# Ledger of designs, part 48: peptides against a protein of PDB entry 5VZU

Target 1, 271 residues: chain A of PDB entry 5VZU
Amino acid sequence: GRTLEDIFHEHMQELILMKFIYTSQYDNCLTYRRIYLPPSRPDDLIKPGLFKGTYGSHGLEIVMLSFHGRRARGTKITGDPNIPAGQQTVEIDLRHRIQLPDLENQRNFNELSRIVLEVRERVRQEQQEGGHEAGEGRGRQGPRESQPSPAQPRAEAPSKGPDGTPGEDGGEPGDAVAAAEQPAQCGQGQPFVLPVGVSSRNEDYPRTCRMCFYGTGLIAGHGFTSPERTPGVFILFDEDRFGFVWLELKSFSLYSRVQATFRNADAPSPQ

## One batch from the design tools (peptide; aimed at target 1 I83 W246 L249 S253)

Design b2_p22_6 (made by RFdiffusion4)
Pose (drawn by RFdiffusion4):
Structure b2_p22_6 (pose): chain A 212 residues (1-129, 189-271), chain P 22 residues (1-22)
Amino acid sequence: GRTLEDIFHEHMQELILMKFIYTSQYDNCLTYRRIYLPPSRPDDLIKPGLFKGTYGSHGLEIVMLSFHGRRARGTKITGDPNIPAGQQTVEIDLRHRIQLPDLENQRNFNELSRIVLEVRERVRQEQQEGQPFVLPVGVSSRNEDYPRTCRMCFYGTGLIAGHGFTSPERTPGVFILFDEDRFGFVWLELKSFSLYSRVQATFRNADAPSPQ
Amino acid sequence: DLETLLTELEERQRERNRLDHE
């Protein structure tokens, strides 16, 4: 929904062109691989499926939320040269809720960082052996109309890599649940926010034979 | 031409080595 002018500034102009060129080299001679929608589950769930998400200058990407015990997974359906389609973009630790402060403390980025890194450390120890909401100051959000109220937060990690999916790594962050079908992820080391929203469209023949 | 342009843009992006979500 833009022209060559609105994109000729600039890093996105490049990424958009590459994509157009690259994808169009297929001339619709394509191979498709099977995917499934995730299993629904009662008590042990807060609702799976496809979501549209903001991935900075790469624009929106489609991400599938699925539940695997005390962890939620976000798997890329569409992706980008940094973190490709089919990868785990996010992992939410559902046993490590994070309490939300009043608005003024939410605004303090360092408080959020200290709190998140604390949980990361407690997690490393374990493995080794709604109210008003606002983003902290200095955290970017492409959306800006992110909901100003939220139901809960959890520790999670996202996957990052340089161009070509080079040296991918988990970086700490915090997952934010807004309503039944909108959620967010604060990328702590990037001071960046990704807002996700449910894909409302209904899909035929997409259920999996079983959880395995 | 378009393939050369694509390679050039890929090399430029590799040099910048920027991260997703920026």

Design b2_p22_6_s1 (made by RFdiffusion4, then SolubleMPNN; from b2_p22_6, 15 letters changed)
Fold by OpenDDE base, seed 1:
Structure b2_p22_6_s1 (fold): chain B 271 residues (1-271), chain A 22 residues (1-22)
Amino acid sequence: as target 1 above (271 residues)
Amino acid sequence: KLDELLKEIEEKLKKLNLYPFL
């Protein structure tokens, strides 16, 4: 009988053939664009740059990681039949930290799903509230009909005298209890395991993580049809490795820094 | 024809929890 392995190998052969067909079509019209590495900033969570990411059946893809204030972005440098090169494969909200449960509860996919969906709903509420404040602020610019108010004459305001005695209002200094922002403990490396039923191309992923954030991944059908954002978790392992859990897809992408040094790959300084 | 085959493969992979939509 067909094993699950036989079925997997058959469909992987079909997918490899599809990739070969696409690659062979591109050989007829190659365009070359210079890619620059983004400059590092002091507030960057890790050094920006090129990473090799695992994209399930697509295999390895090259992604540029960059930081944009409270957002991180993964941009495809290599494309596939579903998501073309230059698309933002992942968007990470560095304002919305995900707290992973203990190691025992990390195996439970439903627990991770609950945590992520609660954060997704907060992000949605914040976007709605910020949209309302921006909407109300624009509504009050009704056209002020500048009725030309007639030039009423300068009545000479009389020089009233100076004698305002300074009242010693001894305002007691209200003790503003500065709520000591507990220093964000540089998170001790938490034990990390993938939930049961999350597919990883490689089981050799880091077993400790520094911190996690809410994010969204881009998914589409073949030919970039019906592109949408799906919720996920960005997992920072170390300076050179991060992961993304595609929650709805039950897939894990491991990203590892490309260790190759490129000459003349730095972005030209803005003149 | 090719797009139909692609879609059929994607649907089969999806049933195997092998998402090619990434």
Scores: peptide ipSAE 0.280, ipTM 0.793, DockQ to the pose 0.228
OpenDDE base, seeds 2, 3, 4, 5: peptide ipSAE 0.269, 0.275, 0.232, 0.276; ipTM 0.673, 0.699, 0.729, 0.680

Design b2_p22_6_s2 (made by RFdiffusion4, then SolubleMPNN; from b2_p22_6, 13 letters changed)
Fold by OpenDDE base, seed 1:
Structure b2_p22_6_s2 (fold): chain B 271 residues (1-271), chain A 22 residues (1-22)
Amino acid sequence: as target 1 above (271 residues)
Amino acid sequence: SDKELLEKIEEKLRERNLLPFL
């Protein structure tokens, strides 16, 4: 029977061949499309734009980061044999912040896995509850047979007089304990380390993070077969760097802003 | 299962830092 090593070698040979074919196609037929940078909004977590990301055996890929309300999206500008250009490589839920443990417990992959899977379950429950409310509202449009009830004449109901004395009901001001929204401490950057067994192509990643969020990454077989969303952690380091931990894959992608200034790359104003 | 086989392939890919599915 095929060994796991045989299957690994066959898969790696196929991947190398696909990369060779794609690289060789650059000489034959290129279609160029202008890419526009998304406009920055005041509520954007960082400036949107082009980032170079590390994708394991694929190497460096170009990703567009954009913000969509309480979601962030990474879209592949470059594709690979698994995930083509234009796909959403990462989708980040800015509603669901991940709290990393202390530096000692950050080395424990099982602790990070527990935290992420708990948030994934909350996201799933919120989606189910929102689906039920939308379902119950549609059922009550039974066909109202609009029987034309005849226009009975509006009788002139008489002008009843004014005198209702204002009762002084001194309702005690219920102490609305304003739950003090603890000011989101613009947190001192937390020490950051990858869990043991999470692979990074580059060991030179930021050792301090600002914020983390729940997200999903897109994975697929060769030729974009059986695409699925896998759970992960978006890690904001600074204005120009973020990471994504692919939890199930035990992989880390580091994204760094493309520092090149592009002329005429701003999105055309919506006419 | 095909899933268990995939997980084992992914483990071998991780050991070699050669994850292709991204």
Scores: peptide ipSAE 0.247, ipTM 0.700, DockQ to the pose 0.106
OpenDDE base, seeds 2, 3, 4, 5: peptide ipSAE 0.245, 0.170, 0.020, 0.077; ipTM 0.703, 0.662, 0.551, 0.644

Design b2_p22_6_s3 (made by RFdiffusion4, then SolubleMPNN; from b2_p22_6, 13 letters changed)
Fold by OpenDDE base, seed 2:
Structure b2_p22_6_s3 (fold): chain B 271 residues (1-271), chain A 22 residues (1-22)
Amino acid sequence: as target 1 above (271 residues)
Amino acid sequence: KNDELLKEIEEKLKERNLLPFL
């Protein structure tokens, strides 16, 4: 059978060929599109904008981070042979925080996998429940024709009786001490390490993180064939850095803010 | 279960040649 090494070698040859084909197309025609920076909102997790991300063998790519209520989105500004520019490389659910274990258990890939898959299942259940409520609400507007069916009159029956005594039983209300959710100390970064077997292109990733969220990444074959969403973890390191762990691919992408200030790059005010 | 599912996903990703396709 083909070895893993053979599969990687064939893939690298195809990737080089695809990059060559895409590069050779630049001799024919270049189309330029203006990109606007997303407006910043007070409730945005960090300032939206351009980030440089690492995509394993693809190298360095540019992604626009934007916020959409309880969701964050990474949109490719640069395309590659698999995923073209304008696609949503990552989609983050800001409702579903991932709690990382201690530093020792963070080295266990199966523990991270368990945590992510449990959150994925909750997200799937919430989508199914929300789909049922939207389905049931449409069915009941059938016109209730008001057929006036008649007033039949019956009947009397009667009587009894007495006395049942007031049992006093003063059951003390057990104070269910609501376990005060310890306010997640928003200020101290948790120690962070990649699980064993997760590949990083660079060992110089931040060793502390602020918070993590469930998300999905986009994967596809060459020429954007069979695109699908794979589960992962968005890791916020700081105002200018985030990561994404591609769980099924056992890979890590580091994203760093593009520090260039662009004049007149703000989105035009909606007229 | 989860480890078997991960192996099955890794095999499907290998079969589809999707492992390097980020």
Scores: peptide ipSAE 0.066, ipTM 0.608, DockQ to the pose 0.076
OpenDDE base, seeds 1, 3, 4, 5: peptide ipSAE 0.035, 0.046, 0.026, 0.033; ipTM 0.625, 0.642, 0.600, 0.607

Design b2_p22_6_s4 (made by RFdiffusion4, then SolubleMPNN; from b2_p22_6, 13 letters changed)
Fold by OpenDDE base, seed 2:
Structure b2_p22_6_s4 (fold): chain B 271 residues (1-271), chain A 22 residues (1-22)
Amino acid sequence: as target 1 above (271 residues)
Amino acid sequence: ENEKLLKELEEKLKKLNLLPYL
């Protein structure tokens, strides 16, 4: 049977070949494209911009974080052997906040998996309902030809009858104490730990997070083969750091802001 | 069964390039 060592050797050979193909491209043509920083908006969760990430064997990757209403997007600035530059590596649904459990239950991968999959199912239901409303709205513009069908006349029928009494029953309005959603204390970060069996390259991840959201990450084989979206958790640590938990892959990626100030990197104002 | 699980693991590990860290 194929051994783990055989799989490792084949993967390393393929990775070396992919790196060779990517580097050999420099012998033929270099294409430079200007990248603009996305404009900051008041409602942006954090300042948009360049973040450096480390995940997998690729080393340092650069992503652009941008906000699009109720969605956030991580776009690859650096490509890797699996996913080329310009692809959307992460998509975050800012409508679907994930509440992490206490620190003890955060160590349980099955608990995090349950929470994420419940949110994934809600997102699927909302997409199905929104698809039905868009479908039904197009069907009803059939031209109602107003055929003036005629005035048929009938008929009378009658009469009865009188009584029944005004039963008083004063049902007390049970005060449904609306469980005041405790305003999620926006200021104090929650203690954070990775679940058991989630791999991180660096043990030096932040041990406190501000908030989490449902998201999906892009994964692909070498040469961008069989690209798919996998469920995950976007973790906001602070203004300059976020993480992504790849649920199905049991992996964590940490992203840190590129602190370099770029002159004239602002997007041109839409004329 | 084990060969299928190994292939599924291989594909997952390739999709993240995580094999060099195992």
Scores: peptide ipSAE 0.143, ipTM 0.726, DockQ to the pose 0.075
OpenDDE base, seeds 1, 3, 4, 5: peptide ipSAE 0.136, 0.139, 0.117, 0.142; ipTM 0.720, 0.720, 0.703, 0.727

Design b2_p22_7 (made by RFdiffusion4)
Pose (drawn by RFdiffusion4):
Structure b2_p22_7 (pose): chain A 212 residues (1-129, 189-271), chain P 22 residues (1-22)
Amino acid sequence: GRTLEDIFHEHMQELILMKFIYTSQYDNCLTYRRIYLPPSRPDDLIKPGLFKGTYGSHGLEIVMLSFHGRRARGTKITGDPNIPAGQQTVEIDLRHRIQLPDLENQRNFNELSRIVLEVRERVRQEQQEGQPFVLPVGVSSRNEDYPRTCRMCFYGTGLIAGHGFTSPERTPGVFILFDEDRFGFVWLELKSFSLYSRVQATFRNADAPSPQ
Amino acid sequence: ALKHFPWVPDIPNYDTPFTALP
């Protein structure tokens, strides 16, 4: 929904062109692999499926939310040269809720960082052996109309890599649940926010034979 | 992107001259 002008500034102009060129080399001679929608589950769930998400200059990407015990997984359906389609873009730790402060403390980025890194450390120890909401100052959000009220937060980690999916790594963050079908992820080390929203469309023949 | 869902194109990844993170 833009022209060459609105894009010719600039890193996105380049990414957008590469995509167009690259994808168009297929002239619709494509191979398709099977995917499934995730299993629904009662008590042990807060609703799975496909979501549209903001991935910075790559634009929106489609991510599938699925539940695997005390962890939720976000798997890329569409992706980018940094983190490709089919990868785990986010992992939410559902046993480590994070309490939301009043608005003024939410605004304080360092308080958020200290709190998140604390949980990361507690998690490393374990494994080794709604109210008003605002993003902290200095955290970017491509959306800006992110909901200003939220139901809860959890610790999570996102996967990052350089171009070519080089040296991928988990970085700490915080998952934010807004309503039944909108959620967010604050990328702590990037001071960046990704806003996700449910794909409302309905899909035929997409259920899995079983959870395995 | 989802018109033929649950089928997705099996397209390999490619590289770029720079990194663009979320």

Design b2_p22_7_s1 (made by RFdiffusion4, then SolubleMPNN; from b2_p22_7, 10 letters changed)
Fold by OpenDDE base, seed 5:
Structure b2_p22_7_s1 (fold): chain B 271 residues (1-271), chain A 22 residues (1-22)
Amino acid sequence: as target 1 above (271 residues)
Amino acid sequence: PLENFPYVPDLPPFSMPFTLLP
C-alpha cells in the first residue's frame, strides 16, 4: 500500500509541477498591476504592508496585511495552484483575542483547539444575532391598506383627582460594570511554543508572542476548487512578524515584513 | 538556489487532498 509519506511526496511533486506550469505559462503573458500599500492608521495593530510567508510545499508567498476597523486581512499578492492572487488568505477578528495558556499547556493541541472552537462558537452566535436584527426590521413595512375604521365616539372618561404622593424610591442604578475592555496591553511578550503535532516549515519561529486573535484562513483544492474558511489563530510576534495556526490542518505559517522600501507605493490621494 | 526544499514533505494548509474520503 502507499505510505502516508509516499502520498505526501507525490502531492509535493504535483504542487511543484503545478507551480512550475503556472509560472512558465505566464512567462510571456505577464499582466503587471500596480499594488498600492494601504495607508497606516493610528489604530492599526501594526503597520500595514507586505509580508513574506512560507507554507510547506507552496514555498514563498507575498501577502498584503491591511486593517479594517476591528478586522485584519491578509490578501494574497502571489497566487498558488490552490488560491489565486487577490484572495483573502487570512481574515482576523480583532474583537476576539485568544489568551494562550502557560507554556506547558501550549504544547497541548487539544487545549488550543478547545480555546479556538469556543471563540468560533461565540463568533457564530454574534453573526446569528446580528442577522436576526437585520431581518426583523424589513418585515413590517407591508403596506397596511388603511381600511377606514369607523370613528367610534370618544367616551369622555372623567377627570379624577390629584393626590399621588411622590414616593422617593431611590432605585440605586445598578452599576452595570461595563467589563472594562482591558486595554490591549502591548505588554511584555508571552512565551510561545507550537502545540505538539502542529507542523512548521522551520523551527526558527519567534518564541515570544505579543497577542493572539481568532481568525479564519482560506483553503481550497487545485484550481481554487471547494474554497472553505477554516478556523485558526493569528499570532502577533512583533511589528514585523506574525503567524497563523491553521487549526484543522495542524499547520503554522510564519509571515515576516518585506523590508524593501517602495518608491511611489502610496495610494494616490483621492482627488 | 533550490536548497530550501524541506526534506520532509509538509502538506501545505491549502492543498490537503480533500479526497481522503475514507
Scores: peptide ipSAE 0.022, ipTM 0.556, DockQ to the pose 0.058
OpenDDE base, seeds 1, 2, 3, 4: peptide ipSAE 0.007, 0.022, 0.008, 0.024; ipTM 0.497, 0.566, 0.485, 0.570; seed 4 fails the geometry check

Design b2_p22_7_s2 (made by RFdiffusion4, then SolubleMPNN; from b2_p22_7, 9 letters changed)
Fold by OpenDDE base, seed 2:
Structure b2_p22_7_s2 (fold): chain B 271 residues (1-271), chain A 22 residues (1-22)
Amino acid sequence: as target 1 above (271 residues)
Amino acid sequence: PLDNFPYVPDLPPFDMPFTLLP
């Protein structure tokens, strides 16, 4: 029988062959487009820029991270056999923070799955409510001449007044201990571990994270067939590293900042 | 029953199982 290793080897060979076919088809006509680094804003979660994926049978994967108000985007700079360059490989909703449980419960994939799916449902509800408000606001400009139908006077039913004595039961004011929202210790990251059954190319990922957010990743078949968005978790480790957990795929992608200094890569200031 | 080839986890989420081109 074929071993798992044989299947992995055949798969890697096919991906290399596909990459070779795709690159060789364009060998006679390469179009280059200049990319610009997005301007950094004070409210950006981290400095925007180029990140290298540590994942990839496909080799070097480069993503541009950019911030757009309460959303972040990862845009593919490198294409692959499934998703072409210029596509948004990840979209992060910075409104929907994911709080990871303790380190013991982080090992449970079903717990992470529950948390992510609950956030996905909230995002879906907010999108439906916002769609209804936008729909109803356009329809109501019809002048309904409400003819005043005459108010028939319904009869006064009589006030029976029985003398029920007030029992003085001195209910002690239960101290509602306001659960002091522990100030999210802004400075120290929380311990981080991948759930059991989530795969990572390398076990060399940061064991401490700053914060997590709900996000979606783009997946597609070869040649960008049947593209869809799958739920996941964006994990901010530090200024130079983030991860994405692909929930349905049970995989983890680590991204590290490209430390190369680019001359003249800043977008021209809009004059 | 080839259906249960786990997404090879190290593969980008793009490594959808081989549509073996016929």
Scores: peptide ipSAE 0.028, ipTM 0.551, DockQ to the pose 0.043
OpenDDE base, seeds 1, 3, 4, 5: peptide ipSAE 0.009, 0.009, 0.027, 0.023; ipTM 0.505, 0.505, 0.554, 0.523

Design b2_p22_7_s3 (made by RFdiffusion4, then SolubleMPNN; from b2_p22_7, 10 letters changed)
Fold by OpenDDE base, seed 2:
Structure b2_p22_7_s3 (fold): chain B 271 residues (1-271), chain A 22 residues (1-22)
Amino acid sequence: as target 1 above (271 residues)
Amino acid sequence: PLDNFPYVPDLPPFSMPFTLLP
């Protein structure tokens, strides 16, 4: 039978060949597009900009991270045989924070799966409710003057009597200890480990994370066939590093900021 | 039986043949 190594080599050869075919199809005409860095906003989770993916079967993978209110987006700057440049490889919902369990329970993939799928269901419900409110607002055509049918006076049911003694039982007010929401210690990152069975290219990922959010990643076949969004977790490690756990794929992608300074890369001020 | 298609660990999720996506 084919070994795992044989399958890996065959697939890597196919990816290299596909990349070669796609790049060579443009031998006669290269179109260049100027890329502008998104402006930084005070409310941005981190500075927007270019990030390099550490997953490297396609070689150099570059994404632009940008913020759009309560959403973040990773846009492909480099295309690959599956997903062309300009596609949104990740979409992050900054309304839906993922709370990671303790370090021991983070090793359990089923626990992470449960947490992510519960958040996915909440996002789906919120989208349905928001769709209904937008639908009902259009349906209020004009007030039909429904004539007031005269309400017949329903009869007075009788006054039952008086007696029951006042038992004084002075139930002590149980102090509802308001579970003080421990202010999420904004300063110390949480210990982080990948679940067992999640593949990472390198074991060299940050072992501490600042926060996590629900997100979706774009997957597709070769030539951008059957594109779909799969659930995942965006992991913010620091100002210059984030990860994405592809839940259904049991894979982890690490992204690191491109440290190169770009001259004249700022978007022209809207005149 | 589908659990044994070895996730080629080094392949970005999008580079897997679509047929290997669950």
Scores: peptide ipSAE 0.027, ipTM 0.580, DockQ to the pose 0.049
OpenDDE base, seeds 1, 3, 4, 5: peptide ipSAE 0.007, 0.017, 0.017, 0.015; ipTM 0.499, 0.559, 0.535, 0.538; seed 4 fails the geometry check

Design b2_p22_7_s4 (made by RFdiffusion4, then SolubleMPNN; from b2_p22_7, 9 letters changed)
Fold by OpenDDE base, seed 3:
Formats: structure tokens, C-alpha cells, sequence
Structure b2_p22_7_s4 (fold): chain B 271 residues (1-271), chain A 22 residues (1-22)
């Protein structure tokens, strides 16, 4: 039987050969694109920048993490045979925090699946409701009804309407128990473990996370065929490390900050 | 040209972070 190593080796040879074919078909015409680092903002969850991912058969990938209000994005800097460079490999909804269970229940994939799918349905509902409000506002250009003629000044009659007594409806002030926004305990890391059956290329991942969010990952066939978004969990470990759990794929990707400093990599200030 | 590359039929059609072991 093929070993896991044999399958990985054959797949890596195929990817190298695909890369060679692509490079050879363009008569060695290399297009260089300048990459700009996103500016850091005070409200950014962590410093934006380049992260190295070690996931899948493609080996080492480079992703740019950037923040866009209540969304984060991972943009591929390295392309692969499935997803070209410049695509958004992950999109994170910072509005929808995932609360992980205790460490024992984190081993149960079905618990994580339930939590993520419940958040996915909330996100879909919010998108439908927001789409309806934007749609109804444009419809009522009522027809310009024609100017009706100046009808005459009919008369007086003075009829006395009677004394409606004011009902003292003493509505007790219902204590709106302000749902105490559980203070975002930004400080204490939660113990973290992958669910049983989630594949990780390396078992050496952080065993403590700060927070998790709902997100979607991009998957596609070779040549960017049938691209779709699959649900997942963004896991913030620390300032320099995050992960993504691909729920449907039962896989985990670890991303670590590129510590190299790049000169003149800052985006030009918007004029 | 890529259409004639014998994709190993055992490879997942997607960029999958894991190899499905048969």
C-alpha cells in the first residue's frame, strides 16, 4: 500500500512539475508586482502583515493579513495550482466570536461543528434582513398624479366631541436587564486543542488561544475551477500566530508572522 | 496543455490542507 509519505511525495512532485510547466509556458517572462504592507490601525486585532502558512501539500505559503473594519482578510501572496495569488484565502467576521467549550468538549468535532453552523445561520439571516432594507427604499417613485383643479370653500359645522378620560396605565418600568456584555476577557488565554479527526500537518501548534471568530475559507479545483467558500474558525493564538480550522475539510492551518523587515514596503499614504 | 497532465486520480480536486488517505 502507498504510505502517507509516498502520497505526499508524489503530490509534491506533481506540484513542482506543474510549477515548471507554468513557468516554461511564459517564455521565462516574469511579472513582478510590488506588495505593500497594510497600514496598522488602532482598532486592528493584531498588527497586519505577512504570515507564513504551513498547511496542505503545497508546502510554505505566504498570506497577507489585513483588517477592514469588522472584517479581517487573508490574501494569498503565493499562488498555488488551485488558488492564484491575490485571492482571499480566508475572510473573518470579527462581529461573530466563536466561544470554544472546555478542553474536554473541544475534542468533540460535533460540538465545534454545531457552534460554527449556528453562527453561519445567524450571518445568513443578518445578510437577508440587511438586503431587504436596502431593496424596499428604492421602489416608491409613485406616479406623478395630475394637478386636480381648485375645488371650492365648503362650510362650517362645529360639532363638540366628548371628554375621553385619560387612563392612567401605570406601566411598571420593566427592568431591561442589560445583557451584561461579558467583558471581552482579552487577557486570559483559553486552553486549546484540535478536535479529534481534524488533520494538522504539525502537532506543534499553540495549546492556548486568545479568541476565535467565525470565518470562511476559499477552496477551488486546479486552475481555480468551481471556487467556493467553506465555513471555518479563525483562532488568534498571539500577536504573531493565528490558525484556521476548515470545518468541512476537517483540517487546520497554522500561520506565523514573517519576522523579516521590508524597506519601502509601506503603502503610499492616500492622497 | 494542463488538461493532459495525468492528475493522480487519488488527489483531492481542491486545495485541501490534508491528504485524504485512502
Amino acid sequence: as target 1 above (271 residues)
Amino acid sequence: PLENFPLVPDLPPFDMPFTLLP
Scores: peptide ipSAE 0.023, ipTM 0.554, DockQ to the pose 0.046
OpenDDE base, seeds 1, 2, 4, 5: peptide ipSAE 0.018, 0.026, 0.013, 0.019; ipTM 0.522, 0.562, 0.497, 0.552; seed 2 fails the geometry check

Design b2_p22_8 (made by RFdiffusion4)
Pose (drawn by RFdiffusion4):
Structure b2_p22_8 (pose): chain A 212 residues (1-129, 189-271), chain P 22 residues (1-22)
Amino acid sequence: GRTLEDIFHEHMQELILMKFIYTSQYDNCLTYRRIYLPPSRPDDLIKPGLFKGTYGSHGLEIVMLSFHGRRARGTKITGDPNIPAGQQTVEIDLRHRIQLPDLENQRNFNELSRIVLEVRERVRQEQQEGQPFVLPVGVSSRNEDYPRTCRMCFYGTGLIAGHGFTSPERTPGVFILFDEDRFGFVWLELKSFSLYSRVQATFRNADAPSPQ
Amino acid sequence: SPFIEHLESLTPLEAMHLLYND
């Protein structure tokens, strides 16, 4: 929904062109691999499926939320040269809720960082052996109309990599649940916010034979 | 592309930071 003008500035102008060129080299001679929608589950769930998400200059990507015990997974359906389609973009630790402060303390980025890194450490120890909401100051959000009220937060990690999916790594963050079908992820080391929203469209023949 | 070469010269964190805060 933009022209060559609104894009010629600039890193996105490059990424958008590469994509157009790359994808269009397929001239619709394509191979398709099967995917499935995730299993629903009662008590042990807060609702799976496909979501549209903001991935900075790459624009929106489609990410599938699925539940695997005390962890939720976000798997890329569409992706980008940094983190490609099919990868785990996010992992939410559902046993480590994070309490939300009043608005003023939410605004304080360092408080959020200290709190998140604390949980990361407690997690490393374990594995080794709704109210008003605002983003902290200094955290970017492409959306800006992110909901200003939220139901809960959890510790999670996101996958990052340089161009070519080079040296991928988990970085700490915090998952934010707004309503039944909108959620967010604060990328702590990037000071960046990704807002996700449910794909409302309904899909035929997409259920899996079983959880395995 | 010079931009892609620039991204390859960065650490993953720097590359992601650039793309997300652009």

Design b2_p22_8_s1 (made by RFdiffusion4, then SolubleMPNN; from b2_p22_8, 11 letters changed)
Fold by OpenDDE base, seed 1:
Structure b2_p22_8_s1 (fold): chain B 271 residues (1-271), chain A 22 residues (1-22)
Amino acid sequence: as target 1 above (271 residues)
Amino acid sequence: SPIFDFLKSMSPLEAMRYLMNS
């Protein structure tokens, strides 16, 4: 019988052959699209731009990181056999910070899984509640056939007088205990390690992280078949490096800023 | 191809897990 190793070797040969066929087909009809770097905003978590990373067996991938209010997006610049260029592969919810446990408990995949799945359930509940408010608002616009009720004449009701007694109702100031939003402690870098059983193609990942957020990654079959979102963790290491833990895939992708200076890559100012 | 037939027998998640761990 074929060993898993034989199947793997044949698969790697086919992936290499597919990659070669795809790259060779790209040589015949390269549609060059100009990519504009997104403008930086003061509230952006880090400077937006191009990052190089690894996704599965595809090798070097380029993504554009951009910020959209309380969301960040990783858009593929390089396509692969599963996900074409221009797709939003990673979506980060900056509203849902993940607090990593201590370094000992970070090695426990089940603890990370618990934390991520609890956040995922909260995100689903928030989406359902927001969907109900939008649903109830649409139901009441039945077509009111406003029959034109005839203009009954304005009877001039008389000007009753000015009796201005100021009732001093001393409403006690109810102490609204403003739940002090604990100031988002600008997270001092915490020790970071991948959970046991999470694979990394790059063993040289940063061992400290600034903050983590809930996110989802796009996965698909060849030719972008059956695309689905899988839960994960966005890990900000520094200004030039971030990671994504693919929870269900038990894998980690490291992304590093492309240091190449692109002349005239700035987005045209919105006129 | 036997591998494509194998990967087609998997869910997209299982196929991607296999490819990412390979």
Scores: peptide ipSAE 0.028, ipTM 0.604, DockQ to the pose 0.615
OpenDDE base, seeds 2, 3, 4, 5: peptide ipSAE 0.023, 0.028, 0.021, 0.025; ipTM 0.622, 0.598, 0.575, 0.567

